# Ledger of designs, part 36: peptides against a protein of PDB entry 4PN1

Target 1, 261 residues: chain A of PDB entry 4PN1
Amino acid sequence: KIEMNFLNKPIVPDTTKVISNFLTHYLITEPVEHVEIEAKLGTLIDLETQNRFEFPVMNETILNPEFNLRTRFESDMTASEHKYLNEFLNQAFRDSQKPGRLPFAYKHTKQVDLFYETEDNSRDKIRVSKNQSDNQVLACVKKRRVADLFLYCPNDAFDIRISISDELPVSMPSGNQQPSLTRLKDRVGYVHQEIKIDLTKTTQNDPVYDTTERHELEVEFGNIADLRDRAQKAKDGMEAPLFRRVQLFMDNVRILRREHS

## One batch from the design tools (peptide; aimed at target 1 N64 L149)

Design b1_p19_3 (made by RFdiffusion4)
Pose (drawn by RFdiffusion4):
Structure b1_p19_3 (pose): chain A 256 residues (1-205, 211-261), chain P 19 residues (1-19)
Amino acid sequence: KIEMNFLNKPIVPDTTKVISNFLTHYLITEPVEHVEIEAKLGTLIDLETQNRFEFPVMNETILNPEFNLRTRFESDMTASEHKYLNEFLNQAFRDSQKPGRLPFAYKHTKQVDLFYETEDNSRDKIRVSKNQSDNQVLACVKKRRVADLFLYCPNDAFDIRISISDELPVSMPSGNQQPSLTRLKDRVGYVHQEIKIDLTKTTQNTTERHELEVEFGNIADLRDRAQKAKDGMEAPLFRRVQLFMDNVRILRREHS
Amino acid sequence: TEIEEEQEELAELLEEKVE
């Protein structure tokens, strides 16, 4: 017989607790009506060296946003790094279809992105996405970035950025208006337990941009867990962000 | 030591925002 600790009850990892606080704030305390919560793989770049951020730590760590660390985030990866993750996810996809497993879901989207500027002093963009096939509109949203949280991961090829955005559905722009940006987007979507794993390849109308993002697919249920956590019963919220971060961690460690 | 103090300050700050 073996116990996990001298209490024999599970304890919350420090990171899971902190990220739960970050998510509960923008879900409950200062709520965002149309919230998107996603984490992107990429690289933390030191502004002076223009290389990967160096920090005297040995494990995945959350950077305090109240400190100026002179850093920016590159949400980009090579084509090989993108293909390597594609193959790994495909293999993980088929293995989930086997007996005893909770299966993956799959959705491949070939669409066009149209970005517009706003009439306000804000730096928000109005995004219009259309099918490359029939050109029917998939979405028309005004997107505002609310908050970011950076995880420096010295043991891996990637760092993590957790973004909280606000995607408000808005009406279509006028025809007599030039889009600030137009590009193709090849999004390969995997879904497991309502956690979305998106593998995106955008083509600038040339320059290519390869990304991997992991986002909560069921916000309404997550908001409910955040409410229970504020009221004491915080176990379901912890179990949720633990699953999210563990998925993000698995994809982060996958590299040649 | 300084890194540990910064991690404690961050955990306390985010906890207070939830309160």

Design b1_p19_3_s1 (made by RFdiffusion4, then SolubleMPNN; from b1_p19_3, 7 letters changed)
Fold by OpenDDE base, seed 1:
Structure b1_p19_3_s1 (fold): chain B 261 residues (1-261), chain A 19 residues (1-19)
Amino acid sequence: as target 1 above (261 residues)
Amino acid sequence: SEIEEEQKKLAEYLEKLVK
């Protein structure tokens, strides 16, 4: 007989605990009403060197937000990397359709995001999202980023930013208002066990700068109600459900950040 | 029973990682 350890009990990785506590804070302790929780693949850039951040660690490390490391996060990748990840996810999708597996769901969307200034001149802009084909309004929200947690991943192609955001539904801007910014989004979405994986190509026309194209990959908790329930149970002393869901989420992120062309 | 079941699920998941 083999036991998992000398206590013969599950042991939860410290990373899982730290992230779980971070999420619990904004789900339960200081709850964000319309919370979005996502991880983006990208690169931590050292502001001094303008190169990828270097920290004296040898593995995935959650950076302490209390320390100013003088970094910025670039949530972008090359077109080649983005294409590779798309092909990788397509294969994963196909494999998941086989008997005995839990299947991926797939969705392809093209939308335009229009950004408007708020009446109160707040920093947060109103985003109106429309379907590109029929101009149907999909959403009108004011998104506020509440908190970030950064993971430095020296062994992988990408670093990770986990973000807590508040997506407040708001009324449509007045008809006389013009958008300050317009973005075209081509998004391919995959869902597995209520974890959303989105590949997004964003095109933005800047009057000063040339047209810019961004390639992003994000992983999102697709069932916030369930996650909040799990977080509440954790606060009440039953941590296992939350740890399991966070572990699943992070393992999916880890798979993706290791893949590169 | 819910606590025990969730603990079991977590244990099973973690065990798969170690294999």
Scores: peptide ipSAE 0.060, ipTM 0.671, DockQ to the pose 0.027
OpenDDE base, seeds 2, 3, 4, 5: peptide ipSAE 0.018, 0.020, 0.008, 0.029; ipTM 0.356, 0.414, 0.307, 0.447

Design b1_p19_3_s2 (made by RFdiffusion4, then SolubleMPNN; from b1_p19_3, 12 letters changed)
Fold by OpenDDE base, seed 5:
Structure b1_p19_3_s2 (fold): chain B 261 residues (1-261), chain A 19 residues (1-19)
Amino acid sequence: as target 1 above (261 residues)
Amino acid sequence: SELKKQQELLEKKLQSLVE
């Protein structure tokens, strides 16, 4: 007979615990009202070398935010990498439609984001999102980045940034106000077990810089209410439901960041 | 089949993104 370990019980990876605690803080302890929780694939860049950050670790490692590592995170990838991931997810979508599987949902969205300065010159801009086809307003929000958690992944193509944001619904800007920035987004979204995986091609016209194109992949918790409930239970001493949900989320992220073009 | 139709739709939707 084989047992899992000397206790013959499953254990929770430390990464899961750390992330769970991080999420619990902003879900329960200091709750963000309109919270968005997402992971983006990208690269941790050393500001001194402008190369990928190097740390003396051999596997996925959550970086301690209390330390200034003099890094920036680039949430971008090459067109070829993005294409590969798109094809990979397309195949995953197809496979999930087979009997015995939980199916993906798929949505393709083209939108225009208009950014407006606030009257008080806050660094947080108002974003108006419109559907490209009919110019219907999809959202008007003021997004505030609350916290980030970075994962250095030396064995994978990408590092990870997990972000906590507050997307506050706000009134539309005045009719006389001009947008400071416009962004076109072409997004394909995959949803599996209420976890959203989005591939986004962004075209941005910068008044100072030339038009830039970005290719991003993000993974988002699709059911915040459920996650908040799980986090509350964790605070009350029952951590298993939260750990399971975070583990699912991270496994999806891990699958994606390991893929190579 | 339904799967084929879904694939065709998917390919059409993603064409602009992949281009």
Scores: peptide ipSAE 0.069, ipTM 0.785, DockQ to the pose 0.012
OpenDDE base, seeds 1, 2, 3, 4: peptide ipSAE 0.033, 0.053, 0.005, 0.058; ipTM 0.680, 0.753, 0.351, 0.762

Design b1_p19_3_s3 (made by RFdiffusion4, then SolubleMPNN; from b1_p19_3, 8 letters changed)
Fold by OpenDDE base, seed 3:
Structure b1_p19_3_s3 (fold): chain B 261 residues (1-261), chain A 19 residues (1-19)
Amino acid sequence: as target 1 above (261 residues)
Amino acid sequence: SKILEEQKLLAEKLEAKVK
């Protein structure tokens, strides 16, 4: 008979604990009201070299936010990488429709985002999102980035940024106000076990730089209420439900960041 | 776009299963 370990019980990876604690802080300890929690694939850039960050580690490593590592995160990939991931997710979708599997949900959205300056000239802009086909308003929000957690992934094509944001619904800007920025978004979304995976192509007109195109992949917790409940249970001494949910989230992220053309 | 066409087909398949 084979056993898992000398206790013959599952153990929780340290990465799962660290991320769980990070999430619990902004879900329970200092709760963000309209919280959005997502991971983006991208590249940690060393500000000194302008190349991908190099750290003396050999695997996935959470960077301590208390240290200034002189880095920036670029949440972008090439069109070819983006296409490959789209094909990969399409195949995963198809396979999940087979008997004995939990199926993906799928949605394709084309929207225009209009950004407006606030009356108080705050750093946070109001974003109005409209459907490109019928011009229907989808959302009007003020989004604030609250915190980031970075994962350096030396063995994979991408590094990871986990972000905590506050997405506050707000009233529409006055009819006399012009948008300061407009972006077109073409998004394909996949949902599996309430975890959202979005591939987004963003087009922006820049007066100095010609039309710029960005390709992003993000993974988001689709059920914040459930996640908050799990975090509360963790604070009350029952950590297993939270750990399981975070592990699921991170496994999906790990699958995606390893894929390359 | 070939990929867009594939995505549409997948979406249609999903809708057929939900109905």
Scores: peptide ipSAE 0.007, ipTM 0.398, DockQ to the pose 0.013
OpenDDE base, seeds 1, 2, 4, 5: peptide ipSAE 0.006, 0.000, 0.007, 0.000; ipTM 0.390, 0.215, 0.402, 0.210; seeds 1, 4 fail the geometry check

Design b1_p19_3_s4 (made by RFdiffusion4, then SolubleMPNN; from b1_p19_3, 9 letters changed)
Fold by OpenDDE base, seed 5:
Structure b1_p19_3_s4 (fold): chain B 261 residues (1-261), chain A 19 residues (1-19)
Amino acid sequence: as target 1 above (261 residues)
Amino acid sequence: SEIEEELKKLEEKLKKLVE
């Protein structure tokens, strides 16, 4: 008989615990009402060198937010990398349709985001999202970035930003108000076990900068209610369900960040 | 990819939208 360890009990990776605690805070302790929790693939950039940030670690490491490391996070990737990930996910989708597997769901969305300034000149803009095909309003929200957690991943093509956001539904801007920014999004979405994986190509106008294009990959918790329930149980002393869900999420992220052209 | 081929179309739509 083989045992897992000398206690014969599962061990939770420290990364899982740290992230779980981070999520629990914004799900339960100081709950965000309309919470969005996503991880984006990108690069931690050293503001001084303008190169990828370097830290004296040899593997995936959560950076302590209490320290100002003078970094920025670039959630963009090359078109080639984005294409590779798309092909990779397409193959994963196909493989998941085989008997004995849990299948991916797939959705292709084309969206227009219109950003409006708030009357109080707050940092948060109102975003009106519309379907490009029929101009149907999909959402009107004021998104607030609540918190970020950065993972430095020296062995992989990408670093990770996990973000907590509050997407507050708000009323449509007045008819006389003009968008300050317009963004077109072409999104390919994959869902597996309620984890959403989105490849997004964004084109936007910028008042200051020329038209910019971005290629992004994001991984999102697709069932917040379930996650909140798990977080509550964790707060009450039963942590295993939350740990399992966070582990699943992070494993998907880890798979993706290792893939590159 | 499913996204790359839409770049030109997307850019054109953006131009029209911002005019």
Scores: peptide ipSAE 0.020, ipTM 0.450, DockQ to the pose 0.013
OpenDDE base, seeds 1, 2, 3, 4: peptide ipSAE 0.014, 0.019, 0.014, 0.014; ipTM 0.452, 0.410, 0.426, 0.413

Design b1_p19_4 (made by RFdiffusion4)
Pose (drawn by RFdiffusion4):
Structure b1_p19_4 (pose): chain A 256 residues (1-205, 211-261), chain P 19 residues (1-19)
Amino acid sequence: KIEMNFLNKPIVPDTTKVISNFLTHYLITEPVEHVEIEAKLGTLIDLETQNRFEFPVMNETILNPEFNLRTRFESDMTASEHKYLNEFLNQAFRDSQKPGRLPFAYKHTKQVDLFYETEDNSRDKIRVSKNQSDNQVLACVKKRRVADLFLYCPNDAFDIRISISDELPVSMPSGNQQPSLTRLKDRVGYVHQEIKIDLTKTTQNTTERHELEVEFGNIADLRDRAQKAKDGMEAPLFRRVQLFMDNVRILRREHS
Amino acid sequence: SDLPQSFYEEIQEMIDKEL
């Protein structure tokens, strides 16, 4: 017989607790009506060296946003790094279809992104996405970035950025208006337990941009867990962000 | 819209443990 600790009850990892606080704030305390919560793989770049961020730590660590660390985030990876993760996810996809497993879901989208500027002093963009096939509109949203949280991961090829955005559905722009940006997007979507794993390849109308993003697919249920956590029963919220971060961690450690 | 100060103190305590 073996116990996990001298209390024999599970304990919350420090990171899971902190991220739960970050998510509960923008879900409940200062709520965002149309919230998108996603984490992207990429690289933390030191502004002076223009290389990967160096920090005297040995494990995955959350950076305090109240401090100026002179850093930016590159949400990009090589084509090989993108293909490697594609193969790994495909293998993980088929293994989930076997007996006793909760299966993956799959959705491949070939669409066009149209970005517009706003009439306001804000730096928000109005995004219009259309099918590359029939050109029917998939979405028309005004997107505002609310908050970011950066995880420096010295043991891995990637760092993590957790973004909280606000995607408000809006009406279509006028025809007599030039889009600020137009590009193709090849999004390969995997879904497991309502956690979305998106593998995107965008083509600039040339420059290519390869990304991997992991986002909560069921916000309404997550908001409910955030409410229970604020009221004392915080175990469901912790179990949820633990699953999210563990998925993010698995994909982060996958590299040649 | 700012996060509680305790949130930043908890992150700073994690960073000090890794130093």

Design b1_p19_4_s1 (made by RFdiffusion4, then SolubleMPNN; from b1_p19_4, 9 letters changed)
Fold by OpenDDE base, seed 5:
Structure b1_p19_4_s1 (fold): chain B 261 residues (1-261), chain A 19 residues (1-19)
Amino acid sequence: as target 1 above (261 residues)
Amino acid sequence: MKLPKSFYDEIDKLIQKQL
C-alpha cells in the first residue's frame, strides 16, 4: 500500500496558500466592492537591463510586494505565441466536448473601449466599452488597480501578474468630452468551470505614439460571488474550498504559461 | 474607428462547425 505522506493526507502547496491569503484580503478583510481578479501572462523586465529579470530561484516564485525590485511587467506576447495559444485552446475546447468531460464555452467579441479623463483629473480614467456590431454600450466603469501579485516563472515562457481591480460603475461622460484614448479589442474567450481564459488582440490609437498592437492572454475568476463565499469560509476556519478553487485557477494558468511555439 | 479584420475569423468558423 502506498500513501501520499506520513499523515496520508493531501497537503496544500505554499503558492496556493499565499495566493489564497492575498485574495482573501481584498475579498473579505478590506473588501473591494466591484472586484475583478485576473492573471495575465507576460514578462518581468529588469528596468536596468531591459531584459527579463533574473532571480536566484529555480521555480515558480511569488515575489514579495514589499520589495522594490525595479521591475516592470509587460503583459504582451508575440503574434506567433498568441496564435499558438489560440490553437492550443481550440484543441482543448474540442477535446472538452467529448463525453465524460466538462465542456468549454466559447465566445468571440469585438469591442471598442473609449477612455475619458475624469473631472477631478484623477489618475483613473473612465472606460466606456461598446460592441462593434451595434455600438451598444456594454459598460461604463472607472477601473482602479488595487493590488498586484507577481509570479516569476523561470522554467516557463511567461511570468504572471495577478491583479485585483475595482471596476466601479459610473455615469457616462458628458457629451462634450472627447476620449483621450481609443482601444480596439478583438477577444476570443473560453470558459471552463467558471474560469475565463481570454486571448485579446488590442489595437490602441495614441495621439502621441503610433498605433500599437498588443497580444494578451488573461485568466479570470468568473464567479466572484462563489469565490467570496469560499474566502469567507476560509476566514471562518474552513480553508479547503478556497484552496481548491485557487488551485484550479493556478493549474490553468500553469498549463497556459508553459505553452509556447 | 473601425476594428481591424478579425484575427480569429477562421477560428470562429472552425468552432462554429463543432458546436
Scores: peptide ipSAE 0.024, ipTM 0.465, DockQ to the pose 0.013
OpenDDE base, seeds 1, 2, 3, 4: peptide ipSAE 0.000, 0.019, 0.022, 0.000; ipTM 0.313, 0.534, 0.496, 0.270

Design b1_p19_4_s2 (made by RFdiffusion4, then SolubleMPNN; from b1_p19_4, 8 letters changed)
Fold by OpenDDE base, seed 3:
Structure b1_p19_4_s2 (fold): chain B 261 residues (1-261), chain A 19 residues (1-19)
Amino acid sequence: as target 1 above (261 residues)
Amino acid sequence: MKLPKSFYEEIDKLIEKQL
């Protein structure tokens, strides 16, 4: 017989604990009402060199948000990297359809996002999302970024930003208001065990500047109600359900950030 | 506004084949 360790019990990595605590804060302690929790693949850029930052660490590291490290996060990737990740996820989808596996669900969406200034001149814009096929309104929201947690990943192709956002449903802008910005989104979404993985190609047409494209990969918690329940249990002293869910989320992120073209 | 060409055609074809 072999055992896991001298206690013969699973242990929880401190990374899982730190992230779980971060999530619990915005789920329970200072609860965000319409919370969205996602991780984006990208690059931590050194503001001095404008290249990927080189922190003095050798593995995945959560950066302390209390320190100004003079970095920015770029959530964009190359078209070739994005294509490779799409092919990788397509293969994962195929493999998950085999007997004995839990299958991926898949959805392809094309939408247009229209951004409007708020009547109160607040910094947050109203986003109206419409389906490109029938022009039906999918959502009308005001999204506020609440908090970020950054992971530097020196051994992988990408660094990670975990973001907490408040996505507040709001009424449609007045009919005479013109959008300040329009974006086209081509998104493929994969769902496995209520974890959402989205590959998004965003096209922005500017009358003055050339059309710009962005390529993003995001991983999102698909069941916030369940996550909030787990976080509440954690606050009440039962942490295992939350840790398991966060571990699942992070393992999916870790798989994806290691892939490269 | 001109719509972008679908960037993710392979998986759509795969799903159609499985139906």
Scores: peptide ipSAE 0.021, ipTM 0.445, DockQ to the pose 0.013
OpenDDE base, seeds 1, 2, 4, 5: peptide ipSAE 0.000, 0.009, 0.019, 0.016; ipTM 0.296, 0.301, 0.480, 0.447

Design b1_p19_4_s3 (made by RFdiffusion4, then SolubleMPNN; from b1_p19_4, 7 letters changed)
Fold by OpenDDE base, seed 3:
Structure b1_p19_4_s3 (fold): chain B 261 residues (1-261), chain A 19 residues (1-19)
Amino acid sequence: as target 1 above (261 residues)
Amino acid sequence: KKLPKSFYEEIDELIKKQL
């Protein structure tokens, strides 16, 4: 007979525990009401060199937020990398439609985001999202970044930022207000087991600077209510359901960050 | 304003063919 280990029981990696605790804090301990939890692929940049930071580690590691590492995170990739990831996800979609698999759901959306200053001159802007096809309002929200957790991934093409955000639905801006910023978004979304993977091309026209295009990949928890329930159970001493969900999420992230053109 | 044509078309076309 073969056993998993000398206890013949599953063991939970530290990464899973650390991320689970991070999520539990903002789901249960200091709960964010309209919470969004996503991971973005990108690069940790050394502010001194403006190159990818080199940490003295040999594998995936969570950076301690208590330390100022003098880094910034760039949630962007090249068009070539983005194209490759799209092709990869397309193949994954096709394979998931085969008998015996759980199928991906797929959605393609083209929208415009209009950003408005708030009446109270807060740092947070109101975002109005409209569908480009019929100009229908998709959302009107005030989004606040609450917390970030960074993973340095020296063996992969990308580093990871896990973000906690509060996305508060708000009333439409007054008709006399002009948007301070307009962004066009072309997005494809893939959903598997309530984990959402989005590829987004964002175009921003600046009157002074050339048009900039950004390419992003994000992985999001699609069922926050279930995640919150799992986090509550974890606080009550039953951690396994939360660990399993976080493991699923992170495995999807790990698959994606290893792919390169 | 409409975004220029993107490469996000493969699965769109696949789904259309299956309908």
Scores: peptide ipSAE 0.313, ipTM 0.795, DockQ to the pose 0.013
OpenDDE base, seeds 1, 2, 4, 5: peptide ipSAE 0.308, 0.185, 0.138, 0.167; ipTM 0.794, 0.743, 0.729, 0.740

Design b1_p19_4_s4 (made by RFdiffusion4, then SolubleMPNN; from b1_p19_4, 8 letters changed)
Fold by OpenDDE base, seed 5:
Structure b1_p19_4_s4 (fold): chain B 261 residues (1-261), chain A 19 residues (1-19)
Amino acid sequence: as target 1 above (261 residues)
Amino acid sequence: MELPQSFYDEIDKMIESLL
């Protein structure tokens, strides 16, 4: 007979605990009202070398935010990598439709984001999102980045940024205001067990700079209410439900960051 | 590099056929 360990009980990975605590802080302790929680694939860049950051670790490692590592995160990938991931997710979608599996949902959206400066010249911009097909307003929000958690992944194609944001609904800008930035988004979205996986091609028109294109993959918690409930239970001493949900999220992220063309 | 619209169209058709 084989046992899991000398206690013969499941063990929670330390990464799961750290992330769970991070989330609990912004869900419960200092709660963000309109919280968005997402992970983006990208690259940690060393500001001095402009190359991928190097740290003396051999596997996935959460970087301590208390230390200034002089890095930036580039949430971008090549078109070929993006295409590969899209094909990979399409296959995963197809496979999930088979009997005995939980199916993916799929959605393709094209939207335009218009960014406006606030009247108080605050750092945060107002984003108006519209559907490209009919110009219907989808959202008008002021998004504030609250916190980031970075995972250095030396063995994988991508590093990870987990972000906590506050998407505050706000009134539409005045009709005389001009957008400071326009962003076209072509997004292919997949949902599995309330985890959202989005592949986004972004075309940004800047009045000052040249048009830029980015290819991004993001993974988002699709049910914040449930996550908040789990986090509350964790604060009350029942951690298992939160750990399970975070583990699911991270496993999906891990699958994706390992894929490359 | 930019992904051509045809790429997305093909994906949409494929997915729609499964829904």
Scores: peptide ipSAE 0.014, ipTM 0.446, DockQ to the pose 0.013
OpenDDE base, seeds 1, 2, 3, 4: peptide ipSAE 0.017, 0.000, 0.010, 0.012; ipTM 0.438, 0.303, 0.427, 0.394; seed 1 fails the geometry check

Design b1_p19_5 (made by RFdiffusion4)
Pose (drawn by RFdiffusion4):
Structure b1_p19_5 (pose): chain A 256 residues (1-205, 211-261), chain P 19 residues (1-19)
Amino acid sequence: KIEMNFLNKPIVPDTTKVISNFLTHYLITEPVEHVEIEAKLGTLIDLETQNRFEFPVMNETILNPEFNLRTRFESDMTASEHKYLNEFLNQAFRDSQKPGRLPFAYKHTKQVDLFYETEDNSRDKIRVSKNQSDNQVLACVKKRRVADLFLYCPNDAFDIRISISDELPVSMPSGNQQPSLTRLKDRVGYVHQEIKIDLTKTTQNTTERHELEVEFGNIADLRDRAQKAKDGMEAPLFRRVQLFMDNVRILRREHS
Amino acid sequence: MTMPQSFFDEIQEMIDKEL
């Protein structure tokens, strides 16, 4: 017989607790009506060296946003790094279809992105996405970035950015208006337990941009867990962000 | 961010453990 600790009850990892606080704040305390919560793989770039951020730590660590660390985030990866993750996810996809497993879901989207500027002093963009096939509109949203949280991961090829955005559905722009940006997007979507794993390849109308993002697919249920956490029963919220971060961690460690 | 200071203190304690 073996116990996990001298209490024999599970304990919350420090990171899971902190991220739960970050998510509960923008879900409950200062709620965002149309919230998107996603984490992207990428690289933390030191503004002076223009290289990867160096920090005297040995494990995945959350950076305090109240400190100016002179850093930016590159949400980009090479074509090989993108293909490597694609193969890994495909293999993980098929293995989930076997007996005793909770299966993956799959959705491949070939669409066009149209970005517009706003009439306000804000730096928000109005995004219009259309099918490349029939050109029918998939979405028309005004997107506002609310908060970011950065995880420096010295043991891995990637760092993590957790973004909280606000995607408000809006009406279509006028025809007599020039879009600020137009690009193709090849999005390969995997879904497991309502956690979305998106593998995106955007083509600038040339320059290519390869990205991997992991987002909560069921916000309404997550908001409910955040409410229970604020009221004391915080175990469901912790179990949820633990699953999210562990998926993000697996994909982060996958590299040649 | 407009989050309570305790959130930022908890992050700083984690950083100090790794230093």

Design b1_p19_5_s1 (made by RFdiffusion4, then SolubleMPNN; from b1_p19_5, 9 letters changed)
Fold by OpenDDE base, seed 2:
Structure b1_p19_5_s1 (fold): chain B 261 residues (1-261), chain A 19 residues (1-19)
Amino acid sequence: as target 1 above (261 residues)
Amino acid sequence: MSLPKSFFEEIDKLIEKLL
């Protein structure tokens, strides 16, 4: 008979605990009402060197947000990397359709995001999202970034930013108001066990600058209500359900950030 | 504003065949 350890009890990785506590804070302690929780693949850039940040660690490490490391996070990848990840996810999708597996769901969304200034000139813009094909309004929100948690991943192709955002539904801007910015989003979404994996191509037309494209991969918690319930249970002393969900989320992130051509 | 051709059109066709 084999035991897990000398206590014969499961041990929760420290990474899982830290992330779980981070999420619990913004789900329960200081609750964000319309919370979005996502991890983006990207690169931590040292502002001094403009190269990838270097820290004296040998594996996945959550950076302490209390320290200003003078970094920025670039949530972008090359078209080739994005294509590779798309092919990888397509294969994962195909494999998941086999007997004995839980299948992926797939959705393709093309939308136009129109950004409007607020009457109070707040930093947060109103985003109106429309379906690209029929101009149907999908959402009108004021998105605020609430918090970030950065993972430095020296052994992988990408670093990770976990973000807490508030997507507050707001009224449509006046018909006479012109958008300050327009973005086209072409997104393919893969959903497995209520974890969303999105590949997004964003095109921005600037009247002065040439069209710029961004390629992003994000992993999102698809069931916030369930996650909030799990976080509440964790606050009440039953942490296991939250830890399990966070572990699943992070395992998916870890798979993706390791993939490279 | 002309919309760019979908980057994922070929993928959609592939996925539709798999579904």
Scores: peptide ipSAE 0.030, ipTM 0.541, DockQ to the pose 0.013
OpenDDE base, seeds 1, 3, 4, 5: peptide ipSAE 0.024, 0.025, 0.000, 0.036; ipTM 0.624, 0.674, 0.280, 0.522; seeds 4, 5 fail the geometry check

